# Peptides against a protein of PDB entry 1IK9: the designs that were tried, part 199

Target 1, 211 residues: chain A of PDB entry 1IK9
Amino acid sequence: MERKISRIHLVSEPSITHFLQVSWEKTLESGFVITLTDGHSAWTGTVSESEISQEADDMAMEKGKYVGELRKALLSGAGPADVYTFNFSKESCYFFFEKNLKDVSFRLGSFNLEKVENPAEVIRELICYCLDTIAENQAKNEHLQKENERLLRDWNDVQGRFEKCVSAKEALETDLYKRFILVLNEKKTKIRSLHNKLLNAAQEREKDIKQ
Target 2, 207 residues: chain A of PDB entry 1IK9 as posed
Amino acid sequence: MERKISRIHLVSEPSITHFLQVSWEKTLESGFVITLTDGHSAWTGTVSESEISQEADDMAMEKGKYVGELRKALLSADVYTFNFSKESAYFFFEKNLKDVSFRLGSFNLEKVENPAEVIRELIAYALDTIAENQAKNEHLQKENERLLRDWNDVQGRFEKAVSAKEALETDLYKRFILVLNEKKTKIRSLHNKLLNAAQEREKDIKQ
Target 3, 195 residues: chain B of PDB entry 1IK9 as posed
Amino acid sequence: MERKISRIHLVSEPSITHFLQVSWEKTLESGFVITLTDGHSAWTGTVSESEISQEADDMAMEKGKYVGELRKALLSVYTFNFSKESAYFFFEKNLKDVSFRLGSFNLEKVENPAEVIRELIAYALDTIAENQAKNEHLQKENERLLRDWNDVQGRFEKAVSAKEALETDLYKRFILVLNEKKTKIRSLHNKLLNA

## One batch from the design tools (peptide; made by RFdiffusion4, then SolubleMPNN)

Design b2_p23_7_s3 (from b2_p23_7, 14 letters changed)
Fold by OpenDDE base, seed 5:
Structure b2_p23_7_s3 (fold): chain B 211 residues (1-211), chain C 211 residues (1-211), chain A 23 residues (1-23)
Amino acid sequence: as target 1 above (211 residues)
Amino acid sequence: as target 1 above (211 residues)
Amino acid sequence: DVDEKLKNSTPKTLGTKAPYVPE
């Protein structure tokens, strides 16, 4: 079961923060339970899949689009304050909400609620859900923080290995060139020595032919 | 101002979840406001720094240690359930709590509360604080998740650069050795050619002397 | 002889410790 609690203001009581809880199984389209509270009284209603379908048809709206609008209205919490207007009569237990566009407002849906006999239980359960959600989100935050610290260490370790690899490449190139120059210079010296011996041998032969 | 809400069970009403809100400025030691609610009624009390000091003295406990025990008792929420026992009389508005050790329980503190005239306002404010805390923790979770994904990309980029550096080092070493062997073999061939010319010149001179 | 040292310098493959790819 999924649950969302949102803060809303009723047109009839704009100074009193109300809380709208929506609870559903797999999808909002399959039906949901709506609970409204002012922190003293509570009202609840079950909305069936057939009622959702009927409201979509009455609006001449495709069901998936209608459910998408319901999801925004009923689950948004602190959405842009002026997009949805909520109305509730405590006498008739009739809840309805409107979508406000620039030049037109229209009713998006309406539900009959029932006054809860023991509102304190509903309020306690709502607060429990909030506290459990806080604890879960805190545990997730601590986990993500520890993982970020791990990834940062792993990054620093790879970065340090990369820098050592760059330095080792430059050192290797420099060492190989130094060794190569030494060996080449030795071979060049030996070639020069052998050329001088050949020149001397040729000059000596030219002297021996001249007597 | 800091705030913590905890779920507690009263010894007098073990089946009814109560909520303990503690609100303080800079430190719990400087005083705090305690609020108790059952989702229908609320009770509040202000505890001064002097009252905290007096309770520490009455317990013959060092103030910092006492405040440390208060912090555990009043802020723990779902701490190990059996360490602290909470008692409240709705008639006298007397709140007290005990610390349970293996073989001994002792009173850790006591406060006189006052019944709130408009408990619905306190309950609404408590739910608002829970919802605001959920929203803040969700935003922090989303931030930490995005940072985690960034750090993972940065790690993959450095790892890929490191692997390219390793491969480039091995390729450089192999190329330098191949080039060096070629040039050395050319010089060795030239040395051998010059040695053969010297041997031939010596043999020709030995023929010219015999001739 | 430097020639023998160049022949016998088998490139010691600096053992590329395989990067620990975390599974």
Scores: peptide ipSAE 0.000, ipTM 0.823, DockQ to the pose 0.005
Fold by OpenDDE base, seed 3:
Structure b2_p23_7_s3 (fold): chain B 211 residues (1-211), chain C 211 residues (1-211), chain A 23 residues (1-23)
Amino acid sequence: as target 1 above (211 residues)
Amino acid sequence: as target 1 above (211 residues)
Amino acid sequence: DVDEKLKNSTPKTLGTKAPYVPE
């Protein structure tokens, strides 16, 4: 069962924050329970999938689009100012809400609610749900924070190893070149020495033939 | 101003969840406001730093240790079962709580509360605070999740660069050794060739002298 | 090119003994 609680203001009582709870199974389209409270009284109603379909048909709106507008109105809480207007009559227990467009408003939905005999129980359950949601979100925050700290350490460790690898590659190249130049220069010196000995031997042989 | 809301069960009404709100400035030791509600009625009281000091003295407890026990009782909510017992008289407006140890219980603190004239306003404010806390915690969760995803990408990128650096270092070493061996072998071959020419020249000169 | 740099390297008398390369 999914649940969302939102703050709303009624047109009849704009100074009194009301709370709108919506609860549903799987999808909002399959029906939902709506609960309204002012912190003293509570009202509840069940909206069926058939009622949602009828409201969509009465509005000449595709059902999925209608449910999308219901979701925005009922679950967003106080969205950006004044897009949705909420109305409730305590005498008739009739709840309705309007969508305000630039040049036109229209009734988006209407539901009959029943006054709850024990509003204190509904209010306690609503507060309990809020406290449970706070606890779950805090536990998730602590988990994500610990994971962030782990990933940051792991990143720093790999970064430090990478920098050491770059420096070690440059040092290796430099050291190898130095060693090879030394050995190569030794062999070049030996070649020059042997070449000079060959030239001297040839000059001595030419002198020995000339007597 | 800091605030904490907790669920408690009163000994007198064990089937009815009560909510204990504690609000304070800077430190709990400097005093706090306590609010109790059953979702219909509310009671409030202010506890001063002087009252906290007096309760600590009456208990023969060091003030910091006493405040530490107050924090556990009043802010932990339903901690592990039955360590704290809460009592409230609606007639006297007297609130007290006990700490249960294995072999002994003792009164940890007691406060006079006043019945709130408009409990609905207190309940609405409490629900508003819960909803604000949920929204703040959700925003923090979304931020931490995005940061986790960033850190994971950054880690994968550095890890892939590190592995490429390791492979490039090994490839460089192997290539340098191959090139150096080729050049060195060329010079060794030239040394051997020059040495053989010197030996032949010496043998020819010895023949020319015998001739 | 590494080979060109090595081939064209002028013999500098580095006062350090060349590392022993086994023959």
Scores: peptide ipSAE 0.000, ipTM 0.821, DockQ to the pose 0.003; fails the geometry check
Fold by OpenDDE base, seed 1:
Structure b2_p23_7_s3 (fold): chain B 211 residues (1-211), chain C 211 residues (1-211), chain A 23 residues (1-23)
Amino acid sequence: as target 1 above (211 residues)
Amino acid sequence: as target 1 above (211 residues)
Amino acid sequence: DVDEKLKNSTPKTLGTKAPYVPE
């Protein structure tokens, strides 16, 4: 079961933060349980897949788009100010919400809730869920932080190896050229020496022919 | 102000999860506010730095060690099972907690609380803090995840550059040796040609002298 | 490039031991 808790303000009680819990199996479209609390009282209701479909049809809205609007209204909490307005009558247990557009407001959905006999249990369960979510998110943060520190070390190690490889490549080129110049110079010197010996031998032969 | 909310079970009400909020400025040692709730009622008390010091002295415990035990008891929530026992009388508003060791239990601290007149406000504020903490932790998780993905890309990029550098170093060495062998072979061929010319010239001169 | 650098290399002084290159 997935769960989302959001803060809302009711039009009738704008100074009192209310909490809207929505819980569902697999998808919000399959139906959900809605729970409203003011920290003293709680109210719950179940919304079926058929009711979601009927509300989409009554609004002449495509079901996927309607579910998308439900998700924004019911799960976003204090979303962008004034986009959604929430209304609840404690007397009738009737909950409804509106989407406010620039030029029009329209009812997006309405539910009959039931007053919970033991609101303290619902409130405790809600707080427990928040504390569990905090613990899970903290464990995830610690894991991601350790992984980030690992990746940073691994990056620094590869970077240092890369820089050493670059320097080693430049050093190799320079060393090879130096070594080859020495060998080449030896061979060039031997060629020059042999040329001079040939020139001298030719000059001596020309002297021997001239007697 | 720092705040921590923990789940506890009271010895008198072991089936009811209670929530212990501890709030402090800068350090727990400087004093703290404690708030207990069962999701219906709330009780609060203030513990001063002087009371913390007095309790440490009464226990014959070094203050830093005592504060360390307070931190474990009051901030850990459902720590290791049975290490800390919590007691509260709703009649006297007396809260105390014990540390359970293998062979002995001892009172670690005690506080007089006051019943809150508007527990719903305290409960709403507690839920708000939980929701804010969830949002902050989620934002931190998303940031760490994006940073992790960045570091992984950067690691892959440097790794790929390193591998290219290694291959380029090996290719450079091989190419340089091939080119140098060609030039060296040209010089060796010229040396051999000049030696043969010198040998022929010497043989011709020896014929001319015998002739 | 490498061949030109080698062809144009000026002879260094005779006293520098060349590394042994097998013949």
Scores: peptide ipSAE 0.000, ipTM 0.821, DockQ to the pose 0.003; fails the geometry check
Fold by OpenDDE base, seed 4:
Order: C-alpha cells, then sequence, then structure tokens
Structure b2_p23_7_s3 (fold): chain B 211 residues (1-211), chain C 211 residues (1-211), chain A 23 residues (1-23)
C-alpha cells in the first residue's frame, strides 16, 4: 500500500490547515482511500476504479489523463498555490475539488466521505506514518551520505593513481631516451675509431709501396 | 528552535500510541517545551534550566550527564524498548518517566503539564512539522542522489583516463624500443662493415710483404 | 636491463627508415 499525506485548505475554512491522506494498492487508477482531517475530526471514503472511470467519462477525458490530474491534485501536497481548490461540507460529507485555469475552473472530482467515529485513531495512525517516513528518509540520507563519502575517496584514489601514471610515463620516456643516447654514442665512437684505423692502414700501405 | 517528536506508550494506556514533542532553543540544557498528545487531547509544559538543574541535583547527578539521559529518554523516539517508561495522569496533568535498568528503576524526570484548550491546533502544527521534515529530508535525499550520480560519473571518467594512460605508457615503451633497435642495428651493420674492411686491408698488406 | 636488451637485439633488416638522430 502506498500513501501520501498533503496539507490542503478548504474554501469554507481557509485559516485551518486540513490534511488529505490518499492511499492506494498499486496504481491510483485501481482505486484509492481518501481521508480528510482537521486534527479533531476525520472523514474517510473509498474511491473505486469504476468511480474513477465514471468521473473520467463525465469529464469527457481519457482515463490516463484524468488519473494524471487526480495525482497532481491529491498527491502533490501544496502544489503550485491556487491550481487546485478543495471544498468539503461537514453536513453532507461531500468532498470535491476543482482545477483552476486562467479563465475557467472545473470540478476535477467529487467523493462522498463518511465521518470516522474514532478520529483520534486515524490521527495517531497518520502521525505514525509521518514518523515512519521521517525515519526511513533519515536512514536513506545517512546511507547516501556514506556512499557519497566512499565515492569521493575512490575518486581521489584513482585521480592520485592517474597523476602518478602520467608522471611515470614522462619519466619513462626521458629515461629511455637517455639510455638509448648512451648506447648510440658508444656505437658512434666505435664507428669513428674503426674509420681512423682504416685511414691509418691506408697511409701505412702507401709508405710501404714508396722504398 | 529545534524539535523532536517521538512515539511513546503510557503505562496507564499501553494500547494507545502517544506522541511526545520536545522543542528547545539551542541546547536541551537551556530548557525545553514538552507536549504530549493522544491524537485527541494535548498537554504542554515548559521546563526551565533551573528545573533541569534541580532535577539533576535531586538525582545527585552531574548536570551534563543528566541532560544526556534526558536526551535519550525524550528525543530517542522509541529507543531500545523498555529502557524508558512513561507515566501520565490526565487528572493531575503530572508527567513522569523512569529509566529501567536490569534490577532497578528510577525516576529520571517529572513535569507538570497543562491541558491545551485547542488540541486540534497543536495536532495540526505537529503534523505540519512532520510534513515539513519529510519534504526537507526528501529534498536532501534528491540532492545526495544527484551528487552520488555525479561522483560516480567523475570516478568512471578518471578511471577511463587512467586505463588509457597505462595503455599509452606500455605502447610508448614498445614504440621507443622498436625505433631505437632500428637505429642501433644500422650502427651495428656499419661497425661490421668497417671491421671487414680492416681485415681485408690487413690481408692485402701481408700479401704485399710476401711479395 | 634496457642496455642488455639493446645489446642482445638481433639485427632485423626491416627496410623502414630509421628516425633521424642528429649527429
Amino acid sequence: as target 1 above (211 residues)
Amino acid sequence: as target 1 above (211 residues)
Amino acid sequence: DVDEKLKNSTPKTLGTKAPYVPE
């Protein structure tokens, strides 16, 4: 079961924050339970998949689009102010909400609720759910923070290895050039020495022919 | 102002989850406001720094140690089960809590509360605080998640650069060796050619002397 | 040792122009 609690203001009671709980079992489209409370009284209603389909048909709206609008109204919390307006009659237990566009408002949905006999139990359960959600989110935050610190260490370690590899490549190139120049110079010296020996041998032969 | 809400069970009402709110302005030692609710009624009390000091003295406990125990009892939420026991009389508005050790229980603190005239307002404010805390924690979770994804990308980028640097170092070494072997082989060939010319010149001179 | 590997290098007559090493 998924759940969302949102603050709403009723048009009839704009100074009193109300809480709208919506709960559902896979998708909002499959139906949901709606609960309204002012912190003293509570009202609940079940909305079936057939009611959602009927409301979409009555609006001449495609069901998926309608459910998308329901999700924004009922699950956004305080969405962008004034986009959705909520109405509730305590006498009739009739809840309805409107979408406000620039030049038009239209009813997005309406539900009959039932007054809860023990509102304190509903309020306690709602607070429990909030506290559980806080605890879960805190545990997730601590996990993500530890993972961030791990990833930062791992990044620094690889960065330090990369810099050492760059420096080692440059040092290797320099060392190889130095070693090869030494060996090459030895071979050049040997070539020069052998040429000088050939020149001397030729000069000695010219002397031996001249007696 | 800092605040913590915790679930507690009263010894007198063990089946009903109560909520203990504690709020304070810098440190718990400077005093705090305590609020208790069952989701229908609420009770509040202010605990001064002088009362905290007096309770520490009455317990013959060092103030910092006492405040440390208060923090565990009042802010832990459901700490380890059964370590702290909470008692409240609705008639006297007297709240007290005990620390349970293996072979002894002792009163850790006691406070006079006052019944709130409008408990619905206190309950609404408590739910608002929970919802704000959820929203803040969710925003922090989203931030930490995005930062984790950034750090993971940055790690992969440096790792890929490091692997390329390793391969480039090996390729450089191999290429340098190939180039230098070619030059060295040319010099070795020239040395061999010059030695053969010297041997031939020596053989010709021996023929000229025998002639 | 680099010097030993270079000393023991078999003369490969690969017809590739040696890189000009200035004198």
Scores: peptide ipSAE 0.000, ipTM 0.821, DockQ to the pose 0.003

Design b2_p23_7_s4 (from b2_p23_7, 11 letters changed)
Fold by OpenDDE base, seed 2:
Structure b2_p23_7_s4 (fold): chain B 211 residues (1-211), chain C 211 residues (1-211), chain A 23 residues (1-23)
Amino acid sequence: as target 1 above (211 residues)
Amino acid sequence: as target 1 above (211 residues)
Amino acid sequence: SDDEKLLNSTPKTLGTKAPYVPL
């Protein structure tokens, strides 16, 4: 089961933060349980896949688009844009929400809720879920932080080895060229010496031919 | 202000999860506010630095050690070892907790709490704080995840460049030696050719003298 | 002359046709 808790403001009680819990299996399209609380009372309702399909048909909306709008309304929390208005009657237990567009508002959905007999249990369980989620997220944060520090060390180590390899390649090239030039210069000196000896021998022979 | 919420079990109500909130400024030693709730009722109390000092003195415990034990009892939650037992009387509003060691239990601290008139407000604010903490931790998780993915890419890129640098160094050394050997062999061949020309010229001159 | 070309040859300018004789 997946769960999302969000804070909402009711049109009837804008000074009192309410909490909307939605629980579902795999996808919101398959149905969900909605729970509303003000920290004193709680209300719950179950919405079936058939009700979601019927509401999409009544709206003449494609089901995937409708479920996408339900997901934004019910799972995102009250985002900074009050695009969604929430209404609840404690008397009728009727919950409905509207999408407010620039030029039009329309009812996006409605649910009949039932008042919970033991709201304290629902509230305690909701707080427990929040604390569990905090603990799980903290453990994940600590793991990711340790991995981040490890990856940064490993990156610095490889970077330092790479820079040393570049420098060592340049040094090797320079050293090999220096050594080669020394040996090559010795061979060039020997060739010049032999060439001069040949020229001298030829000049002596030309002198001997000329008596 | 720093805050920690933990779940606790009261000896008087072991079937009902209670929540213990502790709020403080900088250090627990400077005093704190304690809030207890069962999801229906709430109780609060303020503990001063003087009360903490007095309790440490009454226990004949070093203050830093005593504050360290308070921190473990009040801020760690009920860890898996029930080293701490929590007691609360709804009638007297007296809260106390014991540290259970293998051979001895001792009272670690006690607080007089007052029943909150509007527990729903305290509960709503507590849930809001949990939801804010979840959102902050999720944002931190997403950031650390993106940084880890970046660092892993950067590591793979540097590692691949390092391996290419190593291979390029070895290839450079091999190529330079091959080229140097070719040049040296050409110079050796030229030296041999010049030496043979000198020998032939000397032999011809010796023939001309004998003739 | 071919001798001057050989004397002025560098590892960068030499052709690949010289026989490999181990040092």
Scores: peptide ipSAE 0.026, ipTM 0.818, DockQ to the pose 0.004; fails the geometry check
Fold by OpenDDE base, seed 1:
Structure b2_p23_7_s4 (fold): chain B 211 residues (1-211), chain C 211 residues (1-211), chain A 23 residues (1-23)
Amino acid sequence: as target 1 above (211 residues)
Amino acid sequence: as target 1 above (211 residues)
Amino acid sequence: SDDEKLLNSTPKTLGTKAPYVPL
C-alpha cells in the first residue's frame, strides 16, 4: 500500500490547515482511501475504481488523464500554483475539489466522507507514518552521503593516478629519446671516422700512383 | 530553534502511542520546551537551564553527563533497548521518566506540564513540522542521488582515461623501441659497408705494392 | 646524398618494418 499526506486549505476554513491522506494499492486508478483531518476530527471515505471510471466518463475525460489530474490534486495538495481548490462541509461530510485555470474552473471530483469515531487513533497513526518516513529518509540520506564521500575519494584517487600516468608517459618518451640519441650519435661518429679513413686511403693510393 | 519529535509509550497507557516533542535553542542544556500528545490532548511545559542544573546536582551527576542522559531519553524515545520508561498522569499533569539498567532503575527527571487549551493547533503544527521535514529530507535525497550519479559518471570517465593512458604508455614504449631498432640497423649496415670498402681498398693497395 | 639521409634519420622519419639485426 502506498500513502501520501498533504497539507490543504479548505475554502470554508482557510485559517485552519487540514491534512489530506490518500492511500492506494500500486496505482491511484485502482481506487483509494481518502482521510481528511484538522488535528481534532477526522473523516474517511473509500473511492472505488468504478467511481473513478464513472467520474472520468461524466467529465468526458480520458481515464489516464483524469487519474493524472487526481494525482496532482490529491497527492500534491494545492501545490505552489494554487491550481486546486478544496471544499469540505463538516455537516454533510461532502468533500469536493476544483481545478482553477485562468479562463475556466471546473469540479474535478467529489467524495462522501464519514466522520471517524476515534480521530485520535487516525491522527496518531498519521504522525507515526510521518515519523517512520522521516527515519527512513534520514537513513537513505546518511547512506547516500557515505556513498558520495566514497565516490569522491575514489574519483580523486583515479584522477591522481591518471595525472601520474600522463607525467610518466611524457617522462618515458623523453628518457627513451635521450637514450636513443646517445647510441645514435656514437654510430654517427663511427660512420664519420670510417669515411675519413676511406678518404685518407684514397689519397695515399693517389700518391703511390704519382714516382 | 531545534526540535525533535519521538514516539513514546507511557506506563499508564501502554496501548496508546504518545508523541514527545522537545524544542530547544542550540543545546538542550540551555533549557527546552516539552510537549506531550496522544493525538487528542496535548500538554506542554518549559524546563529552564536552572532546573536542569538543579536536577543534575540533586542526582549528584555531572551536568554534561546528565544532559547526555536527557538527550538519550527525550530525543530518542524509549529507543531499541527500552532503557527509558516514561510516566505521565493526566490528572496531575506530572511527567517523569526513569532509566532502567539490569541491576538498577532510577528517576532521571520530572516535569510539571500544563494541558493545552487548543490541542488541535499543537497537533496541526506538529504534523506540519513532520511534513516539512519529509519534504526537506526528500529534496536532500534527490540532490545526493544526482550528485552520486554525477560522481559515478565522472569516476567512470577518469577511469577510462586512465586505462587508455596506461595502454598508450605501453604502446608508446613498444613503438619507440621498434623505430629505434630500425634506425640503429641502418647505421649498423652502413658501418659494415664502410668496413668492407676499407678492406677492399687495403687489398688493392697490397696488389699495387706487389705489382 | 644517401649518407646524409642516413646521418639525419630519426625515429620520427623512419618506418617500423625492418627487423632488428644485432651487431
Scores: peptide ipSAE 0.025, ipTM 0.816, DockQ to the pose 0.004; fails the geometry check
Fold by OpenDDE base, seed 3:
Structure b2_p23_7_s4 (fold): chain B 211 residues (1-211), chain C 211 residues (1-211), chain A 23 residues (1-23)
Amino acid sequence: as target 1 above (211 residues)
Amino acid sequence: as target 1 above (211 residues)
Amino acid sequence: SDDEKLLNSTPKTLGTKAPYVPL
């Protein structure tokens, strides 16, 4: 079961924050339970998949688009743009909400709720769910923080090894070239010395033939 | 201002979850506001730094240790070990809690509360704080998740560069040694050829002298 | 001369001739 609690303002009671709880299985399209509270009284209703389909048909709206509007209205609360207005009559237990666009307002949906006999139990359960959600989110935050610290250490270790590898490659190339040049120059000097000895021997032989 | 809400069970009403809110500035030692609710009624009291000091003295406990016990009792709720028991009289508005050890139970503290005239406002504010805390924790979770994904990409990038650097270092060393050996061997062959030419010239000169 | 080409040769300018195995 999925659940969302949102703060809403009723047009009839704009100074009193209300809480709208919606609970559903897998998708909001399959139906949901709606609970409204002011922190003293509570009201609950069940909305079926057939009621959602009927409201979409009555609005001449495609079902997926209609459910998308329900999701924006009921699960996000009144976003900062007051695009959705909520109305509730405590006398009739009739809940309805409107979508307000620049050029047109229309009723998006309406539900009959029932007044809960023991609102304190519903309020306690709502607070319990909030506290459980806080605990789960805190545990997830602590886990992600520890993983972040691990990844940062692992990055620093590999970066330090990479920099050492670059420096070691440059040092190796430089050392190998220096050593090679020394040995090569010794061999070149020996070749020059042997060539000069051959030229001298040829010049002496040409002198010995000329007597 | 720091705030913590915990679930507690009262010994007088063990079937009804109560909520204990504690709010303080910087440290619990400087005093706190305590609020108790059952989701219908609420009770609030202020505990001063002087009252905390007096309770520590009356218990013959060091103040830092006493505040440490208050923190465990009031900010953690009843942990899974039922080490702390909570009592409240709705008639006297007297709240007290005990620490239960294997061999000794003792009263850890007691507070006079006042019944709130408008409990719905206190309950609404408590739910608002829970919803704000959920939103803040969700935003922190999303931030930490994005940072973890960044650090993982950065780690993979540097690891791949490091492996390429290692392979390039080994390939460089191998290629340089192969090229060096080839050049040195050509120089050694030329030195041997020149030495043989010198030996032949010396042998011909010795024949010409004997002739 | 062929001897000057050999004397001026470097690891970068010499081709892959067969390595002389020292006896």
Scores: peptide ipSAE 0.024, ipTM 0.817, DockQ to the pose 0.003; fails the geometry check
Fold by OpenDDE base, seed 4:
Structure b2_p23_7_s4 (fold): chain B 211 residues (1-211), chain C 211 residues (1-211), chain A 23 residues (1-23)
Amino acid sequence: as target 1 above (211 residues)
Amino acid sequence: as target 1 above (211 residues)
Amino acid sequence: SDDEKLLNSTPKTLGTKAPYVPL
């Protein structure tokens, strides 16, 4: 089971933050349980896949698009631009929400809720879920932080090895050229010496022919 | 201001999860506000630095050690081994907690609380804080996850550059040796040719002398 | 002979003494 709690403001009670819990199995399209609380009272309703399909048909909206709008409204609250408006009658237990567009508002959905007899239990369970989520997210943060520190060490280690490899390549090239020039110069000196010996031998032979 | 919410079980109501909120400025030693709720009622008390000092003195405990025990009890709940036991009288509004050691339990602290007239507001504020903490921790998780993915890419990039540098060093050494061997072999061939010419010239001169 | 040692010399076998670059 998945759940999301959001803060909402009811049009009838804009000064009182309400909490909207939605719980579902795998996909919101399969249906969900909606719970509303003001921190004193709670109201719950179950929305079936058939009701979601009927609301989509009544709106003449494609089901996947409709579920996408439900997800934005119910799992994210009003959104950052008050795109969704929430209404609830405590007398009728009728919950409905509208999508606000620039020039028109339209009803996105409506649900009959039931007043919970023991709201304190619903509120305690909701706070427990929040505290569990905080603990899980904190453990994940601590894990990711340690992993970041590991990856940064590993990066510094390979960077230092890379720089040493570059320097070792340049040093190798310089050393090989120095050694080559030495050997080449020794060979050139030997060639010059042998040429001079050949010239001298030719001059001596020309002297011996001249008696 | 810092705050921590923990789940606790009262000895009088072990089946009902209570929530203990502690709020303080910088250090718990400077005093704190304690709030207890069962999801229906709430109770609040302010504990001053003087009361913390007096409780430490009454216990004959060093203040830093006492504050360290308060931090474990009040900011972490009962702890993983029920080391702290919480008691609350709804009639007297008297809250006290004990540290359980193997052979002895002792009172760690006691506070007079006041019943909150509007517990729904305290509960809503508590849920708001939990939802804000979830959002902050989620944003931190998403940031750390993206940073981990960045660091992993950067590591792969420098590792690939390092491997290319190693291969380029080996290729450079091989290429330089091939080039140097060619030039040296040409010089060796020239030296051998000049030596053979010198040997032939010496043999011809020895023939001319025998003649 | 010293000439054979010179003929058999390679960049690996010759020392790093400063290259006399003759003009």
Scores: peptide ipSAE 0.027, ipTM 0.816, DockQ to the pose 0.003; fails the geometry check

